# Ledger of designs, part 106: peptides against a protein of PDB entry 4CIC

Target 1, 148 residues: chain A of PDB entry 4CIC
Amino acid sequence: KVSTKGHYGVQAMFDLAQHFGEGPVSLKSIAERQGLSEPYLEQLIAVLRKAGLVKSVRGAQGGYILAREPRDIKVGDIIRVLEGPIAPVESVSQDDPEHSLKFDFSVTKSVWEKVKKSIEEVLDSITLADMLKDAEEAQMAQGYMYYI
Target 2, 147 residues: chain B of PDB entry 4CIC
Amino acid sequence: KVSTKGHYGVQAMFDLAQHFGEGPVSLKSIAERQGLSEPYLEQLIAVLRKAGLVKSVRGAQGGYILAREPRDIKVGDIIRVLEGPIAPVESVSQDDPEHSLKFDFSVTKSVWEKVKKSIEEVLDSITLADMLKDAEEAQMAQGYMYY

## One batch from the design tools (peptide; made by RFdiffusion4, then SolubleMPNN)

Design b2_p20_1_s3 (from b2_p20_1, 15 letters changed)
Fold by OpenDDE base, seed 4:
Structure b2_p20_1_s3 (fold): chain B 148 residues (1-148), chain C 147 residues (1-147), chain A 20 residues (1-20)
Amino acid sequence: as target 1 above (148 residues)
Amino acid sequence: as target 2 above (147 residues)
Amino acid sequence: EEEFLSGSSLQLPDSDELAE
């Protein structure tokens, strides 16, 4: 599962992508559009800024912008910044090292590594630009339904 | 992430697969081999039994066996039984239905649906028989290093 | 519709538990 943090982080980054090139967006406006609490969004944006995915613009028309073009930000980049490495299994505390049949652990680990790799491949295949395109296509499809 | 429950459930099912055809395995022996608490394993096995992945054998040499051949049990089947449907994102409570951007929700949802599908495809591509084969190959590789 | 997302155990690690 992508945590709530990852989910909301992708939403916030997507909102910034939708406004890319229009100038700085206020946290308040992102929070209102995405249905997020402003304090929670501040925490997310702080992490994303520290990772260099978002830039802060100062001034009366200040706010936040994407630090890169939407095509240069993968969903996987956002998730890694917010959640760290994608781990498919909760690290079971290696409490009792003595009796664990090393072999069974290795095979089970390989299953989870395959899951991890698959998730990473999907998330790294999707950019914010891809999401923008999908949104535009969805808007066109809805627009056609209103004109019929 | 697969929960601890899913992780240990796959380990317990794999242990039963390793002993498939040898007769019933006691929960105690599985717990000892897999480093699990017996009470926790009892809970896992109860769920797996109810789902028809495991059978209970009664008697002095009683215990548990796989209800199907290892090739007929996918890792995805085990995970679905223990954890339910694979959801890539925690359901954010749709608390505030009123605010309008249905579109952003749909695009973000599509990302997570792609992740879900990918996870399901991987987990449904791996059987307990595949895991047994991988274990045998790993044992052979270790045996060659001692030589 | 809401039921589908709540049940799946694939939780990505919260960043805080990896620090122990």
Scores: peptide ipSAE 0.030, ipTM 0.794, DockQ to the pose 0.277; fails the geometry check
Fold by OpenDDE base, seed 2:
Structure b2_p20_1_s3 (fold): chain B 148 residues (1-148), chain C 147 residues (1-147), chain A 20 residues (1-20)
Amino acid sequence: as target 1 above (148 residues)
Amino acid sequence: as target 2 above (147 residues)
Amino acid sequence: EEEFLSGSSLQLPDSDELAE
């Protein structure tokens, strides 16, 4: 499971990507469009802002914008900011002194490290620009299905 | 996160793989070697047995064995048995009627589906036999570092 | 109970939540 935090963080960032170049978006509007509570979104945006993925714009038309172009923000970047490093397997306590246990733990750990690496590779291969493209393609496909 | 259940399940299955062909292994011995509580291991083994990955042997030397050869048990099989299907992101409630939300949800969902697929591919590419081989290689490497 | 991927968003579902 991607945590709810990671999921909603990606949604919020994607919403900002959809409005990229249109100026600042209010948290209220993002919350409404993404089905998020505004207070929850405020927490997410605070973290994302601190990490430099989002910028706040002040003024009458204040709100938030992506701090970088959608192509320069990976899903992996968002997840790492919100959830920390795609957690290494918490080192099962290396404290078991028996040599055999250490070895077995190392092999099982290697499985999870492979999983982690695979996840990182996937998430680092997807940008917000890729998501925008996928959205456009899906919209076009849906439009064509109604005309057939 | 691989759940603690998934992690310990793979450890328990790996322990059984290391003893494959030597006869039944007691839960107590597995628990001791894997740093698991015996009651917790009993629960794991019950699920694994019900799924047909482990067999119970009765008698004075009773215990558990792998139900299949280590090469025929994928890590993915163990995880699916213990954790169910590698959960996609919990479907954020599809109940939002607005068409735009459905679309955005579909794109974000596709990201998580890609992640899920990647995890499944990795876990399905690793057998208990592969883990045994990796263990042997690691033991050899450690032996060479001390000489 | 040391959660193996304790801080990662990418939690494999804890099997205990699926049993309710």
Scores: peptide ipSAE 0.032, ipTM 0.799, DockQ to the pose 0.108; fails the geometry check
Fold by OpenDDE base, seed 3:
Structure b2_p20_1_s3 (fold): chain B 148 residues (1-148), chain C 147 residues (1-147), chain A 20 residues (1-20)
Amino acid sequence: as target 1 above (148 residues)
Amino acid sequence: as target 2 above (147 residues)
Amino acid sequence: EEEFLSGSSLQLPDSDELAE
């Protein structure tokens, strides 16, 4: 599972992507739209800002903006910033020295490494721009369903 | 992450695969080889048996065997049995009705569904027989490094 | 150990939580 942090982080970044080019977005407005608590969002934004994915804009209409264009931010970038490296298996403390068959651990490890790689490839293949496009397409599809 | 349960379940099933055709394997021997507690392994084996992936053999040399050939058991089958459906995101209780932008949730959901599908495809592409082969190849490679 | 696992983007749900 993507952690709640990763999930909401992607949502918050997507919200910022939807407003990209419109100026700074307040945390309050993001929180309201995404159904997040402001304090939780502040924590997410702080991490994302530190990682250089988000910028703070000061002023009367201050808030946050994406630090890069939506096409230049992968979902994988967001997840790595918020959650660190994708770990496919909970690190069973393999440090229990009594695990005599080190070999079996290597084979099972290879399975999880394949899973990890697959996930990384998927997340790195999706940008915020791709998500915006998917949203537009979905809205158009819904709009057409209401007009029929 | 694969849960500890899924991880150890795959290890236990792989151990049974390594002994496939040799007769029943005791839980004790699996536990010792895989570094699992017997009680934990009993729980795993109970679930795996109920799902028809493992069979219990009774007798003086009783124990457990794979219910199918290693080639007929996917890693995905083991994971689904032990962990249920692969969920890429913790179900944020999306039931908070105040989440007005249902639409944004659909797009993010699609991302996680893609991740889910990718995981499923990988896990369903790997059988216990593939794991056995990989183990043999790795042993051969290690053996050749020692010579 | 627990903290590092909680932060990983890819946790398969613990089967125990799915069993409820």
Scores: peptide ipSAE 0.032, ipTM 0.792, DockQ to the pose 0.102; fails the geometry check
Fold by OpenDDE base, seed 1:
Structure b2_p20_1_s3 (fold): chain B 148 residues (1-148), chain C 147 residues (1-147), chain A 20 residues (1-20)
Amino acid sequence: as target 1 above (148 residues)
Amino acid sequence: as target 2 above (147 residues)
Amino acid sequence: EEEFLSGSSLQLPDSDELAE
């Protein structure tokens, strides 16, 4: 599962991709379009900026831009920045010794590693450019349904 | 992510698979081998039993057995029973309207659907019989490193 | 070993919250 943070982070990055080449986008405008609170979006953008996926532009028409072209940003890169390494199972907190995964059976671990690898492969196969293309195709399909 | 419940559920089902054909296994013995509390395991087994993946045997030598052969139980079946449908994104609790996923953008949804499908395909491709085979191969590999 | 599982937000929903 992707957390709410990862979900909204991908949405915010996709919004910036849609405006790539048009100049800086304000956090307010992203928040309005994506249905996010501006303070929450500020936290996400701060992390993404620190990781070098987003740049801040200063001035009256300031805001944020993608730091790289949409084709050079994978969904997996965004998720890793916001959530850390993709893990298939929650760590049982070591603090409850009664619930310590004492027997991390090598076989059960291998199942979760296969799940992890599959998630990583999917997320690393999708770029922001792929998402832009999918959005354009979806808009074209909607436009054709209005003319039939 | 698989929850702790899903993780331990797969471990408990795998323990039952290792003893398949040997008769009923006590919850105490499963709990000891898997490092689980017996009360927690009782909750997991109750759900798995209700779903028809496990059977209870009554008597002095009573306990639990798999309800089907290990080859007929997918890891995906265990996870769906314990955790429900595999969801790629946490449902933002509808209760915080400020964090309501108002714009489930069709494009972002499609990304998560691809992730979901990939997880389902992996979990549905692995049976308890496959896990038993992997365990046997791992034990054989350890035995060869001692020579 | 513990650190790797803790950080990923990829959680499957607890079954109880999807039933409401």
Scores: peptide ipSAE 0.029, ipTM 0.792, DockQ to the pose 0.098; fails the geometry check

Design b2_p20_1_s4 (from b2_p20_1, 13 letters changed)
Fold by OpenDDE base, seed 4:
Structure b2_p20_1_s4 (fold): chain B 148 residues (1-148), chain C 147 residues (1-147), chain A 20 residues (1-20)
Amino acid sequence: as target 1 above (148 residues)
Amino acid sequence: as target 2 above (147 residues)
Amino acid sequence: EEEFHSSDILQIPDSDEIAE
């Protein structure tokens, strides 16, 4: 499961991608466009900034920009930054000593590893540039529906 | 992320697969082997039984068996029964009316749909028979490391 | 129209919710 954090993080990054080259975007404007709370977005952006995916610009026209071109940011990069390694199975916290998952069920682990790999491959195959292209294609398709 | 329920459900089903053809297995024995609580396992088995993946056998040698051969049960079938449709993204509960996700972000949705499809393909490609084979291969490999 | 939110990739619930 991609967390809400991952979802909104991808949305925020996509918003920044849509404005790439137009200068800094305010958190408020991103929040308004993406339907996010500004405080929540601030937390996401802070993590993304720390990871070097986003840059803050100071001044009267201050805000945030992508730190890289949209083609150089994978969805997988965003998810890894926000959620850490894609874990198909949440590691049951080692803290319950009595329910030591004694059986390193190598077989069940292998199933989840295959799932993980598949997710990683998908997320690493999609860039923000791909998302921009898909959005443009969708808008053109909608535009054609209004002209018919 | 597969839920704990999905994880343990697959383990329980795999245990039943390992004993397939040997007759009914008690919940207690499955719980002991898989490191599960018996009450939790009972809940899982109840769902799996209702879905027709497991059968209960009554009597002195009563317990549970797979309702189908291991080759006829996909991991995806188990997960769908226990967790429902594989959702790559949790639906934010509709309960916060003010944060109407107004933007049907078709683009972000498409990303998650691709992830979903990929997960489904993987889980539907793995049967309990495949897992049994993998277990046998792993046991043989471990046996060779000790010699 | 079920809004697919990103959180629903396979969350394994933490063990604590099983104890209630």
Scores: peptide ipSAE 0.065, ipTM 0.806, DockQ to the pose 0.117; fails the geometry check
Fold by OpenDDE base, seed 3:
Structure b2_p20_1_s4 (fold): chain B 148 residues (1-148), chain C 147 residues (1-147), chain A 20 residues (1-20)
Amino acid sequence: as target 1 above (148 residues)
Amino acid sequence: as target 2 above (147 residues)
Amino acid sequence: EEEFHSSDILQIPDSDEIAE
């Protein structure tokens, strides 16, 4: 599961991508547009900033900007920063190592590793620039539906 | 996340696959081999049985068998039965529809849908027969290291 | 070894909720 943290983190980063080149965006404005609480967003942004994905701009018109161009930020980068390594399965506390056939564990593990790899590949294939393009295409498609 | 239920369900089904053709396997024996509680396994097996992936065999040598050949059971089938549709993201209760830019939601949703599709494709590409083969190959590889 | 469980990637609802 992409946690709620990862989900909202991607939303916040996407919002910053939409405003890339327009100057700093306030947390309040991001929170309002994305339906997030400002305090929660502040926590997300703090992590993203520490990871070097976001920059803080000081001043009366201060706020946040992407630290890199949208094309240079993968969704996978955002998720790894917020959630750590992509885990396909919850860590079952193997409290009782004695009874698990080690071999069966290895085979099942390989299934989840394949799932993990697949997720990583997908998330690493999508940049914020790709998301911007998709958004633009969707808006154009909706705009054309209003003119027909 | 494949829930603990999905994980253990795949383990239980794999155990049944390893014994496919040998007759019914007791829940106790599966539980012991897979490190599961018998009551928990009983719940899993009940769901899997209802879905037609497992059959119950009655009698003194009763237990459970796969309802289909291992090649005809995908990991994705097991997961869908136990966990329902593969969800890539927690359903954020969109409680407040008013403030979410509908458009941004659509784009982010598309990311997660791509993830979902990728997971489904992987899980649907793996059968219990594939897992059996992988297990056999791993055992052979370990056996060769001892020689 | 942190065993990555499928539940971490697929937010499949914890099966414990299905047992109630």
Scores: peptide ipSAE 0.065, ipTM 0.804, DockQ to the pose 0.114; fails the geometry check
Fold by OpenDDE base, seed 5:
Formats: C-alpha cells, structure tokens, sequence
Structure b2_p20_1_s4 (fold): chain B 148 residues (1-148), chain C 147 residues (1-147), chain A 20 residues (1-20)
C-alpha cells in the first residue's frame, strides 16, 4: 500500500499542479479541497519543499507553488521524497532478534525486487501533467454524459 | 511493502516447493530452514491450507505438502490468500470521519489502480516453479564462481 | 473481523523509521 502520506502527498501536489501558473495556493485552500488537515498538510509540504518540489511564496497572496512544471514532476519523485526509496517488503524490524530474517533468501528477495521495479516504473511513468490531462479528460467525459 | 505475512508465506510456500515430490514436510523443519517461529508458521499454513494451496498429511511422517504443482501456484495466489486483494493504497480507515477522503479523486485513484495492476501482473507472472528455477540457476552460478 | 487488507505490500515505510 502506498502510505497515507504518499497518497495525500500526491493529492496535494496534484492540487498545486491544477493551480500551476495561477499563483501561490494557500495550505488552507489545499487542505479544504483535498480533505486534509492543515497541520498534516504543513508537514507534507515542508518535506516536499525541502526536496525542491514546491516553493513557498511570501506575502499577502502567499502560499505554495510547484517548483517545476507538472511535466517535470513524476509521481515516483513525490513518493520517493515523502516515503524514501520504494521498498516492496516491510523492513522487518531488525529489532526482533528472534525473527531476524536469517536467510536473505535470494530468491524471495528477487521476487520483491521485481515488484519494486514494477512499481517504480509505473510511478516514474506518470507525471503531474499526465494526471492533469487525465482529469481534463474525465471532466470532459462527465460533461458529455450530462448532455446525452 | 509486502507484509511480513506475505513475505514469510511466500518463503514457506517456496520451502514446500523445494521439497515437492519428496513427501510431507514438518512445520518444524520449515520453521528452522526459513527462520520462522513455529507458531507463526502454523497460522500461515492454516490459512494456506484453507485456501487449498497446501495439504496436511497425517501420520508419523506427517506434515504439509503443496496441494498443487509449483507451476500451478503463482506468488500472486499466495499473497491474495494471505493478505487478501492486492490494494496499492492503505484503506484510509473510513472511521476517521474528519479525514474522510471526500473527494474520491478519480485521478489519484487511477494512479493507484495502475500501481495495483502492475503489482498483480508481476506477482501473477511468477510461479513457485519459476522461483525453483531461479534458485537452481543461482546455485549453479555460485558453483561456477568457486571454480 | 479485522479485514487484513493486502495493503502492506506497498507499505512505503513511514519516513520516521528511516531516521533512526
């Protein structure tokens, strides 16, 4: 599962992408639109900002903007920033010494590496621009369904 | 991340695959080889048995066997049995009404559905027989490195 | 009946555990 953090991070970034070129968006407005708590969103945005995916704009009309064009931000980039490296297997907490994964079973590891690679490929194939396009297409499709 | 349950389940099933055709394997022996607690393995095996992926054999040489040939068991089948349907996103517990994902943002959902599909395709493309083959190839490669 | 959802496959580790 993509963590809630990754999920909400992608939503927040997508919200910023939808407003790209319109100026800074307030965290409050993003939180309201995305159904996020403002404090939680602040944490996400802080990480995303530190990673250089978003910029803060100061002033009365201050807020956040994407630091790059939507086409230059992959979903995989967002996930890596928020969650770190995509790991297909839970890090079995090394702290339970009795359940130490003694046998780094190379074969099972290879299965999970294939899963990891597949996830990375998918997430790296999707940009915020692709998501914007999909949203536009979905809106058009809904608009057509109301006129039929 | 594949849960520890899924991970260990695949390991246990792979152990059974390695002994396929040799007769029943004791849970104790699987636990020892795979570094699993026997009680935990018992829970995993119970689920796998109920799903028809493993069979219990009774008697002095009793234990467990794969219910099907390794080629007929996908990793995806094991994961689905142990974990249920492959879900790419944590079910945000509907129980926090304040964080109700109000906007089923169709677009973000589509991203995760693509991820899900990709994971399913990978896991459904790998059988226990494929894993056995990979293990054999790895052993041969190690043998050649010692030469 | 806690439906163990397969969600754990893509558990992207919470960033907080990587910092220890």
Amino acid sequence: as target 1 above (148 residues)
Amino acid sequence: as target 2 above (147 residues)
Amino acid sequence: EEEFHSSDILQIPDSDEIAE
Scores: peptide ipSAE 0.054, ipTM 0.808, DockQ to the pose 0.360; fails the geometry check
Fold by OpenDDE base, seed 2:
Structure b2_p20_1_s4 (fold): chain B 148 residues (1-148), chain C 147 residues (1-147), chain A 20 residues (1-20)
Amino acid sequence: as target 1 above (148 residues)
Amino acid sequence: as target 2 above (147 residues)
Amino acid sequence: EEEFHSSDILQIPDSDEIAE
């Protein structure tokens, strides 16, 4: 499972991407649009800001903006910031060094490393700009379905 | 993270694959080799048996065997049996049907569906036979480093 | 019977459990 944190983090970043170029977006407005609690969103945004994916804008129209263009932010970047390195398996290896020597452990670990790599490749292949495009295409498709 | 259950399930199945054709393997022996608790392994094996991936053999040399050849068991099959369908995101969709209608939700869901598909493709591309081969290759490589 | 959910594969640690 992508954690709830990763999921909502991507949602929040996507909301900011949709408003990119329109100026700062309030946390309240993001929370309302994305169906997130404002306190939870504050925590997410704090992490994203520290990582340099989001900027805080001060003033009467204060809020948050993407720190980079949507095309320059990968989903993988968001996930790594919120969740750390994508670890597909809890490394059982930390506690028992004696078990790490078993050949069988190495092979099973290799399976999970392949899974990890695949996930990383997918997440690094998707930008917020790609998500924006997908959203536009989906809106167009829905619009066409209502005309049929 | 692959759950501990999935991880250990694959380990247990791999152990059975290594002993495939040698007869039944006791849970105790698997537990000892894989560093698993026997009670935990019993739970895993019970699920795997119900799914038809493992067979119980009765008798003095009783234990468990793979129900199929290692080449006919994908890692994905093991994971699906132990964990159910690979869901990359906790479906937040169950509790608030109103949020499911938001267009933004659809796009984010698509991202996770792509991740899911990728995981499934990887796990379905690896059989226990592939793991056996990788093990043999790794043993050979270690053997060459010691010479 | 603890339903082992496939959701555990990508256990990106729930941030909520680390904050408690």
Scores: peptide ipSAE 0.053, ipTM 0.809, DockQ to the pose 0.401; fails the geometry check

Design b2_p20_2_s1 (from b2_p20_2, 6 letters changed)
Fold by OpenDDE base, seed 4:
Structure b2_p20_2_s1 (fold): chain B 148 residues (1-148), chain C 147 residues (1-147), chain A 20 residues (1-20)
Amino acid sequence: as target 1 above (148 residues)
Amino acid sequence: as target 2 above (147 residues)
Amino acid sequence: GSAFELAADKWEIPKTLNEV
């Protein structure tokens, strides 16, 4: 599962991709377009910046830009930065110390590893450029529906 | 992501699969083998029973059995029963009403739908019989390392 | 519009899977 953090992180990165080449985008403008709180977006952008996926531009026309071209940023890269390694199963909360999962159930582990690999393959197959293309195709399809 | 509930549910169902054809298994014995609390396992088994994946047998030799053969139970079936529909992203908690996700970001949604489909395909491709086979192969491989 | 109520908390990997 991708957290809300991962979801909003991908939205914010996609917004930056839509404005790629147009110059720096303000956090406020991203927050408004994506329906995010500005403080929450600041936290996401700080992590993405530290990971080198986003750059900050200073000045009156300052803001944020993608650090790489949209084709060079996978959705998987964004998720790994925000959430860490893609993990298919929930952590057993430490609150019940007596039930140390003694059995390294290698077989059940293998199921989750297969799920993990499948998620990774999907997320690593999708770039921000692919998302831009899909958005353009969707807009064209909507545009055709308004003209008919 | 599969919850602890889903994880332990698959373990419990796999334990029942390992004993399939041997008769009813007690919750206590499953709990001991799987390292689960008996009360927690009771809750899982109750859900699985209600969904028709597990049957209870009454009597002195009573307990639980799989309701179907291991080959007829997918991991995806277990997860859907315990967790509901496989969802790739976290629910935005309803607690912040002001940030109604106004934008049906069709594009980001499509990413998560692709992830969902991929998870479903994997979990629906694995049966309890496949897991039994994998366990047998792993046991044989361990047996060969001790020689 | 089926809200992908993607349930957040469901996919923590058990720590035991990370320590191996």
Scores: peptide ipSAE 0.027, ipTM 0.781, DockQ to the pose 0.175; fails the geometry check
Fold by OpenDDE base, seed 1:
Structure b2_p20_2_s1 (fold): chain B 148 residues (1-148), chain C 147 residues (1-147), chain A 20 residues (1-20)
Amino acid sequence: as target 1 above (148 residues)
Amino acid sequence: as target 2 above (147 residues)
Amino acid sequence: GSAFELAADKWEIPKTLNEV
């Protein structure tokens, strides 16, 4: 389940990828383009910066840039930074015997582990560079539809 | 993200699969084995029954049975019944122009559609019969560790 | 909420299930 935080985090990172190499982008401009509140975006960017996915540039034309090339940032990396591990198997600490009656049937747990693994594989297979390519292809397809 | 409803629904359906062919199982016995409250299980079973995945049997030894063989019930079918479509792309009804500024960037949407598709494929690849087989294999593996 | 938010909310792995 991608939270609103994960969703908007990927949008913000994708906006920074579209401007990669053009210099620092202001939070205001990202917020305007992505339809996000600036205060909410500040919280997301703070987490992404702390994780080393985004850099802050100071100055009159200051703002944010990707800390790595778009090809070196997976969607899975963004989601893990914002939401934590994609379904952490909390180690059942053996110590509390009373909660022991959750027969977490090993078999039902295995179903959810398969779902988790599949989500991880998908998100780790998509980079910001792949998203940029998909955007370019979509724009070209729209351009062709207007000429027919 | 499987809701508690989806999780417990799959557990309850799996319990019914383990007893498939033995006759009707009481909600009380399912609740006891699965660590569920009976009132909560009644709500789940009511939805599953309405969807035709479970049948109610009346009488002194009444209870519930699977409406189909375990091989004919996918985990995805159970989840869709309990939670609805796995990530319904609500058609953005074009009509509310003010919510139009959610630049649901077609590209970011496509990422989530890929995730959705992957979840659907996994859940539709697992039947209650597959879960029964996995349980038997796990029991055999535990038996071999004690010898 | 966007279809995605609703979908995201429905498809949350309950934290309680991650705690087990």
Scores: peptide ipSAE 0.029, ipTM 0.782, DockQ to the pose 0.200; fails the geometry check
Fold by OpenDDE base, seed 2:
Structure b2_p20_2_s1 (fold): chain B 148 residues (1-148), chain C 147 residues (1-147), chain A 20 residues (1-20)
Amino acid sequence: as target 1 above (148 residues)
Amino acid sequence: as target 2 above (147 residues)
Amino acid sequence: GSAFELAADKWEIPKTLNEV
């Protein structure tokens, strides 16, 4: 599940990436730009801060910044922080005695484990820097469409 | 989450694959082997049958069979039938006027589209025949651990 | 819920059969 929480967490982190190096960004400004409620964003940012992905800056120009460079933050890192491990293999308790059921279950489980692994690989292959680049490319493409 | 529906659908289809060529399997027997309620399985099988993945056989030895060989049924086919398209991109209505929000949304959306594509590729790479093979390999491995 | 939540709601690895 990329829950709404994961989705909005990635959006908020991406917003902070877009402003990386410009100084602290207010939660209000992130909420406005990302279409999020400020209280919801506060909850997300609190989790992200506790995980060390975001830093709070105090003062008149207080707000939040990325704790690391955009290239050093994977989408997978954000998702794991917000949602926990991407589909923890709930240990199906070994206790069901019928060997056949356990076996069939193991094969079906292996399919989902392959899916999980593929999701992890994708999310771990995408950084906030990659997202910034994709954004720049999309802006350039849109600019070219208006000149045609 | 593969929905419970997708999960159990794959289990039911795998059960039918294990019995492929042996004739029709009763819903009761599938339900018992897969730990499913028979009424729930009836609903799944009805959808799978309508999609042409399963056939019903009538008579005293009536039941269900795979409509195609296990090699010709992808896990992705089962999931698409039961759950629909893997994550329909809900068209976020284009109507929010602020260009920046649309753009940020588009980039975030592209991440999820990449995830979706990866899931589709995995599920489309696995057939019921592959699952049967994995089952045989696991049985062999378990047999060797007891010796 | 976003399309991704809907997808993700669809793609939770089922916990043990007993929690359904």
Scores: peptide ipSAE 0.033, ipTM 0.788, DockQ to the pose 0.239; fails the geometry check
Fold by OpenDDE base, seed 5:
Structure b2_p20_2_s1 (fold): chain B 148 residues (1-148), chain C 147 residues (1-147), chain A 20 residues (1-20)
Amino acid sequence: as target 1 above (148 residues)
Amino acid sequence: as target 2 above (147 residues)
Amino acid sequence: GSAFELAADKWEIPKTLNEV
């Protein structure tokens, strides 16, 4: 599951990718462009910064930049930083004792492991650079639709 | 994300697959073998029955059977029946006006659509027959570890 | 903007499966 946290984290990182090479971007500007709460974005950026995906630039024109090139940041990297290991399934807390899975069904586990692997492969196959390219292609396609 | 409902539904369907051709299986016996609550299993089986994945057999030795052969039931079919469409991302209800995503980020949506498609492809590639085969192979492998 | 929450409840592998 990509949580709201993962989703917004990818959006924030994508915004930073769109401005990569233009210098530091303020959290306020990211929040405004991405429709995010600035306080919530601060929490996301703090985690991303600690993980070394984002750098803080100090000064009057300070803000945040990607710590690596967009091609060197996978969506999977962002998700793992924000949500931890890509578990296809949040572990339901053991708090319902009546539904204690007594049998470790190795076969059903293997199904979910296959799903996990598939999600990981997809998210690890997409970089911020790929997302930038997709955005450019989409803008070009929209531009052509307005000229016809 | 496979819910507890989806997980238990797949377990119950797999139990029925293991007994396919042996006649009807009682919910009690499935619940005992799978470590499930019988009342919870009744709810799952009711949905699966309505969707035509399971048949009810009446009588003193009544119970449930798969409505189709194990090879004709995908894990994806079970999940879609129990959980609805495999959506990687639930649309967050518009109810938090402060977090109104003003921009439909088509690009971020496309990422999640790729994830969705991948999940669907995986779950649609696995049948109950494949699961039976995997179980047999696992039992054989365990048998060889004890010799 | 549709906040896409991945359905938390739909893809819960029970914790018991991850601890083994």
Scores: peptide ipSAE 0.028, ipTM 0.784, DockQ to the pose 0.204; fails the geometry check

